# Designs tried in a protein design run: peptides against a protein of PDB entry 5OOQ. Part 54

Target 1, 227 residues: chain A of PDB entry 5OOQ
Amino acid sequence: YREDVRQVVTHPANALSFLQPGRLVEISVNGKDNYGWGAVVDFAKRINKRNPSAVYTDHESYIVNVVVNTMYIDSPVNLLKPFNPTLPEGIRPAEEGEKSICAVIPITLDSIKSIGNLRLYMPKDIRASGQKETVGKSLREVNRRFPDGIPVLDPVKNMKIEDEDFLKLMKKIDVLNTKLSSNPLTNSMRLEELYGKYSRKHDLHEDMKQLKRKISESQAVIQLDDL

## One batch from the design tools (peptide; made by RFdiffusion4, then SolubleMPNN)

Design b2_p14_1_s3 (from b2_p14_1, 8 letters changed)
Fold by OpenDDE base, seed 2:
Structure b2_p14_1_s3 (fold): chain B 227 residues (1-227), chain A 14 residues (1-14)
Amino acid sequence: as target 1 above (227 residues)
Amino acid sequence: SFTIFENDTEPIKK
């Protein structure tokens, strides 16, 4: 069920409008490399200049640049290519006992585990010396402030995902939390229908273009000390 | 000091 929800939430039709600079997202690359919560820098439509005819899945069709503070210190970060989600060998999060550093990595929507309901202030020039480390410190502070976990956007109340099948899925999950009842097969079958609806109703490219031009700054701002 | 925007639940306006 969680994966089913994730697929819907991270679909471009739903996720892109919530990937403002500084948005916290939980990152898992290739289903194995868990970087934890990072902060969105920006995103763009994935374009393959070498193969313009390349077709990507919806969840692979956008690249999101994120700041993480969990990169293994000895990872070859110098080999990272902006907007190239195919990460070089050795790029991985630090394991227990290993030191980590801050890095900006390009990921796909499929690498987003969850979208948080808060944003960090994102420096205008994140690649300037010390800036990504500042964001990294902010991430640590956020984790300290939310020891029980960073709150996740509500798919229905916040993201306004109103698809009937999705609502049914959410209801089933709610029931499952209180009762030992599940129908994963049925829910999985409905995902294809949901994707079909999104594909028909949304011009994702145009949406992205508009998103880059508009940023809402009318949010509650809290100043945090470096503790 | 660091700045965070809590309860940021609004999408980017189109």
Scores: peptide ipSAE 0.369, ipTM 0.903, DockQ to the pose 0.647
Fold by OpenDDE base, seed 4:
Formats: structure tokens, sequence, C-alpha cells
Structure b2_p14_1_s3 (fold): chain B 227 residues (1-227), chain A 14 residues (1-14)
């Protein structure tokens, strides 16, 4: 259910207006590499120079450059290519006990786990010497001040996602938080209806396939627990 | 010293 909300929140129609320079976002690349909270540098429409006719899903159609302070120190950051969200092998967050450095990484909207209600001051030239580290220090300070986690933008109150179907979804989620009787498939269907308003049918179809797969996997696990 | 904009809930103005 959190994923369903995330899909709506991170859709370009909703997310881009809140990706100002310095906006804090929680980053998870490929669902496995958790960089924690980073700060937005900028974003741009994704363009494939080698294949200008390439069509991306809505969530992959923009590249967001973010400063993270959790990059593994021995990551080949020099191999990072601007506006290429396909990260080189070895680019990963530091694990426990490992040292980390600050880096600017290009990510897609799909790699945004949450959007915070905080913004940092973002230097005009983040590539200048010491600037990334300054932002990194600010990120550390933020984490210190918010030990329970950085506050997340409210999708309805803050982001003004007031679509009736979305509101209904949110209400259902609230109910399900109390009662695990919610049908994930039903939520998926509702999400499909929501996305129909924001995305092209082609893009939606691909996104829904992925979501349905995840839901099916989750249901399988539940069934195993019931056995 | 660093600047943090707390409770920044406004979208980019067009």
Amino acid sequence: as target 1 above (227 residues)
Amino acid sequence: SFTIFENDTEPIKK
C-alpha cells in the first residue's frame, strides 16, 4: 500500500513541482540501494541521445540529480555519467562500518522513496570543490535534528493530490492499517484508475504490470504464513 | 552555519 501511494506521489505530475533545489528526498535505487535522505540539485527530462525515439515510463522519464552523503568511499564515482540513471557497477551506499563520501548521483523518480517537507540551501555550483561536502554536512545536521526521521510531505494537504480516487485509496489504507483485510489486488485496481488520469496508457500498462507482480508476491507470502 | 527551510510545503510557482 505504501508502494501504491509512492507511485502516485512520485509521478511527474505531482512530484516535479516539489523537486526544488535543496528538497530532501529519500532515495532507494533499484529497490535495494538505500542512500537515505539526499538533497535535490535539479532535474531534467530524460533524453536518450543514442535513441531519441526512446520512450520511458512516467517514473523513468525524468532524471533527478541528488546529493547523497552515504556513498561508499570506494565507489567508482568518477564513472558516473551525468543524466545516466544506470549507475556503474560498484556505485552503492556505504554499509555499516564502511566510510562514506558525498556524491551527486542521477536517479529516476522511481528511485524516490519519499519527499520531505524540508529543503536545504543548495549551492549554485554543487560541482565546485567542497560544495558537496557542505551539503553533506547539512544533511548530517538534519538527521541529527530529526532522529525520528525527516517529515514527509503530506500527499493531500501539502502536495494537493485531491483526486477523489486517491483520497479513497488513502482512506482504505488507513482502514487497512487497522485491519489487514484489505485486498492488495483491489488497491492495485484503484491505483490503475488513478494513474489513468496522469499517465499515458502505454506507460501505465507497464507500471501496473510491475505493481501487480509485487502484489502477487506479497500475497504468496501471506498464503504461506496462513499454511 | 547552514540554512534549512523547514516545513517547506509550497510547490514551484509557475
Scores: peptide ipSAE 0.406, ipTM 0.902, DockQ to the pose 0.826
Fold by OpenDDE base, seed 5:
Structure b2_p14_1_s3 (fold): chain B 227 residues (1-227), chain A 14 residues (1-14)
Amino acid sequence: as target 1 above (227 residues)
Amino acid sequence: SFTIFENDTEPIKK
């Protein structure tokens, strides 16, 4: 269901009006490379100069340039071609323990996981020296201020998506979420899991106390024998 | 200066 929602939200008819410069978007390229939250620079209709008759899907028909601060430092960013969403080999987000840099990457709408309700101030010339890094610092600050995640635009209330099938989908999701939250079985399972963890900790604590007692008793016996 | 526009829920005016 989440993917169905994403498909509707990221459709050009809905997404483009909310891709202002500085708009925060969550980025996942090709469903595998998660760059996290980035900031929109601009967008343009995808034009293939070599093949003007090329037909793209709705979600691939636009290119969105975004600033990310999670690019792997050794990625061949110099090979990035403007307005080419087909990223060169080696372009990837930094993994745990790796250093990252700021970069502007061209992505398709299909690479947008979520659209946030926040916008950053975007420099007029993002390609100027130090500008990408400034945006990168802002992104880090946002992540710090929103540890539970950046708020996402409401598809219905904010984006005004009024498609009947979409509304039905959203209603179904809400019902499912309500059922999951109110399900006594899920609550009982969580309680059992918590109790199990607590019980294990308590058992370990008791075992440690018993071991300490045995060690103390053994030391006391040894001291008596040495006397 | 760090400038964030929070609760920016307005679409681009066409």
Scores: peptide ipSAE 0.401, ipTM 0.904, DockQ to the pose 0.682
Fold by OpenDDE base, seed 3:
Structure b2_p14_1_s3 (fold): chain B 227 residues (1-227), chain A 14 residues (1-14)
Amino acid sequence: as target 1 above (227 residues)
Amino acid sequence: SFTIFENDTEPIKK
């Protein structure tokens, strides 16, 4: 069921409005390369210049650029292509005992494991020398302050996903947590309907990447010194 | 210095 929830949460109709610059997201590429929590730089609709008629799945139809601080130091980061989520061979997170560096990588929505309720200040010139390392230091500090994990956006309360089928899914998850059973296949079948609804009801605009949200006065702001 | 915005639960608004 967790994967079912992830599919709905990371659908463009739901996720894009929460991918502001600095938004913390948990990243897993190809289901095996776990980069941990990174920070969103920006996103754009995926366009294939060589094949403009190419059709991508909803979860692969956008590219999200994220700063990670867990890149293996000897990864061929110079081979990374902007807005190309197909990562070169050798691009991977550092394993235990290996040294890591900060990098900006392009990922798809499908590579987002979770979306946090935290945002970092994101420099406008993130690709300038030293900027991504600054963000990397912030990420380390966040992890230090949240040893039990970064709080995740609530799909219903925060993301306002109010689809009846999704709500039913969430209720079933709650029931399962109380040791009552449900049919995962039944819930999964309903997800296809949800995706269809999202695709039909929402116009996904490229201009969304340029939108900036005003920081609410109700948000807690923490100012930290460099570590 | 670093700035962290906690409890940022609002979507992008036009």
Scores: peptide ipSAE 0.401, ipTM 0.908, DockQ to the pose 0.624

Design b2_p14_1_s4 (from b2_p14_1, 8 letters changed)
Fold by OpenDDE base, seed 5:
Structure b2_p14_1_s4 (fold): chain B 227 residues (1-227), chain A 14 residues (1-14)
Amino acid sequence: as target 1 above (227 residues)
Amino acid sequence: DFTIFENDTEPIKK
């Protein structure tokens, strides 16, 4: 269901009006490379100069340029071609323990996981020296301020998606979420897990106390024998 | 200092 929602939200008819410069978007390229939250620079309709008759799907028909601060430092960013969403080999986000840099990457709408309700101030010339890094610092600050996650635009209230099938989908998701949260079995299982952990901790604590008592008793016996 | 526009829920005005 989440993917279904994403498909609707990232459709050009819905997404483009919210891709202002500085708009925060969550990025996953090819469903594998998660760059996290980036900031929109601009977008343009995808034009194939070599094949003007090329037909793209709705989600591949636009290119969005985004600033990310999670690019692997040794990625061949110099090979990035403007307005080419087919990223060169080696372009990837930094893994845990790796250093990252700021980069502007071209992505398709299909690479947007979510659209945030936040916008950063976007420099007029993002390609100027130091500008990408400034945006990168802002992204880090945002992540710091929103440890529980960046707020996402509400598809219905904010984006005003009024498609009947979509509304039904959203309602279904809400019902499922409510059922999941209110399910006594789920709550019971979680409680059992919590109590299980607590019980194990308590058992270990008691075992330790018993062991300490045995050690003390043993020492007392040794002292009596030495006495 | 960086500027963040929070709760920016308005679409681009056509």
Scores: peptide ipSAE 0.385, ipTM 0.899, DockQ to the pose 0.689
Fold by OpenDDE base, seed 4:
Structure b2_p14_1_s4 (fold): chain B 227 residues (1-227), chain A 14 residues (1-14)
Amino acid sequence: as target 1 above (227 residues)
Amino acid sequence: DFTIFENDTEPIKK
């Protein structure tokens, strides 16, 4: 369900208006590289120079530049290509015991795990010497002030996502928080209906199918544990 | 010294 909510929240129709410079976002690249909370520099519609006719999913159709302070120090940051969300090999967060540095990385909306209700002051020229580090210091301070986690924007109250199906989903989540599990098929059907409201693009539908599969797999695991 | 905008929940159309 968290992923379902995330998909809606990070859809361009909802997310872009909250990606102001300095907006804090929680970043997970490829679902595995967790950079933690970073700060938005800017965003732009994704353009493929090699293939101008390329079609991207909604969640991959924009590139968001974010400052992170958790980049592994020995990551080949010099190989980062502007507006290329396909990160070079070796670009990763620092692990425990490793040193980190500040970096600006291009990510897609799909790499946003959460959107915070905080914004930092974002320097006009983040590429200038020392500016990234300043933002990095601010990020550290924020994390210090919010040891229990940075507050996340409320999808309904703050982001004003008032789609009826989404509201129903949120209500269902609340109900399920008191219950052990729900029917995977019901959840999948609901997800399909919800995402259909936002996009009819084929690629997005494929993503939905993948999500349904993941839901089913998760439920299967639960069933095994219950035996 | 830095500035933090807390509870910034207003959208901006872009």
Scores: peptide ipSAE 0.368, ipTM 0.895, DockQ to the pose 0.793
Fold by OpenDDE base, seed 3:
Structure b2_p14_1_s4 (fold): chain B 227 residues (1-227), chain A 14 residues (1-14)
Amino acid sequence: as target 1 above (227 residues)
Amino acid sequence: DFTIFENDTEPIKK
């Protein structure tokens, strides 16, 4: 059920509005490489220039750039390609006893374990010398101040996920935390229905965004003509 | 100076 909740929370229709610069997110790549809490730089829709017709899953359809301070020092960070969430071999978090460095890595929404209710100040030019290290220091300070863990956004109260099926899921989880009696399969079927609803919402949202952009562009052109 | 925005629970206004 926790994974089901994660999938709903990290769906583009829900997550993107909370991925402001500086937003703290907990990162796990491929379910194996845990980078801990990082800070969002920005995000963009995933576009394959070589194959524009490429269809990505909802959770892989966006790339999120994040600053982490747990990158293994000998990782080939120079091989990182912007907007390519397929990380080169050797890119991994530092293990116990290993030295770590700060790095900006591109991840998918599927690599987000949780979204925190905290944001850091994010420098405008994170790629400038010393900037990622500054964010790294801030991340360390956050971890120091929150030894019991960084507070996570409430999916219902904060993220306003008010879908009836999701609310039922949350209630079931609360009940299951006391009684593990519900069949995970029944919840999975309902999750597919939820995804369908979220996908439609996202499509509408993107359409609205595109429309707003077109309007803004049109207004900008008009202003240029009026000067 | 370290600046943290706590309880930042508002979505991006689009």
Scores: peptide ipSAE 0.401, ipTM 0.903, DockQ to the pose 0.651
Fold by OpenDDE base, seed 1:
Structure b2_p14_1_s4 (fold): chain B 227 residues (1-227), chain A 14 residues (1-14)
Amino acid sequence: as target 1 above (227 residues)
Amino acid sequence: DFTIFENDTEPIKK
């Protein structure tokens, strides 16, 4: 269901109007290279000058340039071609323990995992010296301020996606989320019942101990009288 | 310092 939602959200008819300069988007290239949250520079319709007759899918028909601050430092960023979403080999996000740098990468809409409700100030000339790093610092600050994750645009309330099938999908997801959230409560209730049973058993044992003590004390008194 | 536009939910005006 999440992928279905993503397909609708990242469709050009819905996504492009929210890809203003500075818009935060979560980036996953080819479904494997997760760059995290980046900032949109601009976008353009994908045009193949060598093959004007090339037909692209809706999600591949636009190129979005994004600033990321998670590029592996030794990635061949010099081989990046503007407006070419086919990234050179070796272009990847930094792994744990590796150093990262800021870079502008061209991606397709299909590489957008989510669209945030935040925008950064985007310099007019992002390719000028130091500008990418400035945006990178801003991205780090955003991540610091939102440790639980950057808020995502509401597909219905914000993006105004009113397709009936999509709305049904969203309702189903909501129901599932509600059920998932209710399961812990059910488990908690069961746990409380178990603890309740344990408590009752403990109380019974304590009562038995007290009774045995009283019996022993009474027997002791009787023995004294028999002497 | 930097500027963040929070709750920016407006589409591009065409």
Scores: peptide ipSAE 0.381, ipTM 0.897, DockQ to the pose 0.707

Design b2_p14_2_s1 (from b2_p14_2, 5 letters changed)
Fold by OpenDDE base, seed 2:
Structure b2_p14_2_s1 (fold): chain B 227 residues (1-227), chain A 14 residues (1-14)
Amino acid sequence: as target 1 above (227 residues)
Amino acid sequence: MEGTYEEDTSPIPK
């Protein structure tokens, strides 16, 4: 059930509006590499320049740049490519007893385990010398203040996910947490229906964003002609 | 001490 909730929460239709700079997100890359809580720098739609016809899943269609403070010190961070979520071999979080450093890594929405209700105050230029470490210090402070974990955004109250099937899923989870008796198969079938609904909403959202960009571009051109 | 973080449960304005 947790994975079902994660799929809905991290869908672009729901997640993107909460990926402001500084937003804390819990990161797990490829279901293996747990970087813990990181801070969002920015995000962009994934574009394959080599294959413009490439079709990505909804959860892989966006790239989120995040600052993590758990990167293994000897990781080949110099090989990281901006907006390339395919991480080079050797890029991994530090294990217990290993030293870690701060790094900006590109991830997909599918690598977000949870979205926190906190935002860090981010420097204007994260790529400037020392800025990543500043964010790292902030992350350490937050982790110190929240030893039991950073509070997660409420999917219903905060994210306003009002889908009936999702609400039913959440209720079932609550009941299960209380009684430990739920049928996971029923929830999986409902997830597919929910996913279809969110996909349609996402298309509208993207259309609106594209329209806003076109309007902004047109206004910029008009301003240039007035110069 | 300028706070390093804030609680923000608001979405990005559309």
Scores: peptide ipSAE 0.482, ipTM 0.888, DockQ to the pose 0.537; fails the geometry check
Fold by OpenDDE base, seed 4:
Structure b2_p14_2_s1 (fold): chain B 227 residues (1-227), chain A 14 residues (1-14)
Amino acid sequence: as target 1 above (227 residues)
Amino acid sequence: MEGTYEEDTSPIPK
């Protein structure tokens, strides 16, 4: 269901109007390379100069330039081609323990995991020396302020996605989330109730066994006295 | 830092 939501949110009809300069977006390239939250520089319709007749899917029909501050320091960023979302080999986010740098990368809409409700104040010329690093500092500041994650735009309230099927999808997700949140507590309560019942039953059985023993002993004493 | 970011839930005016 999350992927279904993502497909709708990142569709050009919905996403493009929220890709203003500075818009924070969560980036995952090819479902593998997670760059975290980056800032939108601009976007353009994807044009294949070599094959003008090329037809792209809706989610691949636009290129979004984003600033990330998680690029692996030894990535061949010099090989990045503007408006080419096919990233060169070696372009990847820094892993744990590795140093990272700021870079502008071209991505497709399909590489957007989430669209945030925040926009950074962007430099006028991001290509100028040191400007991408300034954005990187801003990204670090935002991440510091939101340790639990940057708030995501509400698809319905903010993005005004009013498609009936989408609304039904969102309702289903809400129902499932409610069920998942209630299940652990319900299970724990039931377990406690069950343990309580078993404990009481065991106590009663032991009491009955003791009573039967006492009765039997008393009867035995009476028979001995009659002998 | 003040002035780093702002909340913006509005679309680009078409």
Scores: peptide ipSAE 0.476, ipTM 0.887, DockQ to the pose 0.593
Fold by OpenDDE base, seed 3:
Structure b2_p14_2_s1 (fold): chain B 227 residues (1-227), chain A 14 residues (1-14)
Amino acid sequence: as target 1 above (227 residues)
Amino acid sequence: MEGTYEEDTSPIPK
């Protein structure tokens, strides 16, 4: 059920609005590489230049660049490709006893475990020398202040996920925590319905953004012709 | 250090 909640929270229709620069997110890549809490740099829609017709799942359709301070020092960070979430072999978090460094890694929404309610003040140019380390220092400070973990955004109160099926899911989780069982198949069916709704909402939202951009571009062209 | 972070529960404006 926690995974079900995570799937809803990290869906583009819900997550993207909260991926401002500096937003703290908890990162787990491929369900095994835990980088801990990192800071969002930016995000972009995933585009395959080699195959423009490529279709990605909702959770893989965006790339989020995040600063982590837990990268293994001997990881081949120079092989990281911007906006390529397929990480080179050897890119991993430092294990106990190993030294770590700060790095910017591209991840998908599916690699976000949690979205925090905190935002770091980010440097203007994170790729400039020493700036990643500054963020790393900030991350260490936050972790020091919150030894029990960074507070997570409330899906309902903060993220305003008001879908009835989601609310029912949350209630079921609460009931399960009180040792009442629910049918997993029923929950799965409801989750699929939620995904469908979110997908449709996202498509409409993206269409609206594209239209706004086209309008702005057209206006800019008109202004240039008038200049 | 003060000023390293802030609480922000608001979404990006639409």
Scores: peptide ipSAE 0.480, ipTM 0.889, DockQ to the pose 0.505
Fold by OpenDDE base, seed 1:
Structure b2_p14_2_s1 (fold): chain B 227 residues (1-227), chain A 14 residues (1-14)
Amino acid sequence: as target 1 above (227 residues)
Amino acid sequence: MEGTYEEDTSPIPK
């Protein structure tokens, strides 16, 4: 269901209106290269001059230029081509222990995982020396202020997506989220009933806590996978 | 940093 929501949210009919300069978007290229939250520079209709007759899917029909501050330092950023969302080999986010730099990368709408409700104040000329680094500092500041994650635009309240099928989808997700929040407690209560007589015993008490956490985690994973 | 970001839930004006 999460992917279904993403498909609707990132559709040009919905997303483009919210891709103002500075808009924070969560970026995942090819479903594997997670750059985290970046800032939109601009966007344009994708044009293939070599093949003008090329037809792109809706989610690949626009190029969004975004500033990221998680680019691997040794990535071949010099090989990035303007308006080419097909990134050169080696362009990737930094992994743990690796240093990162700021870069402007062209992505498609399909590479947007989520759209945030925040906008950075952007430099007028992002291509000028030092400007993308300034944005990078801003991104770090935002991430610091939102340790639990940057808030996402509400598809219904903010983006005004009012399609009936989409609303039904959202309702289903809400129901599942409710179950997710309640099921661990139910299981915990059952465990408490089962092991309540041993609650005074430290070792069993710890085991019970671990089991409760395991159950909660397992259920969360299962339910999220269903979304 | 002051003036780093703002909340904006509005679309680009048509």
Scores: peptide ipSAE 0.478, ipTM 0.887, DockQ to the pose 0.670

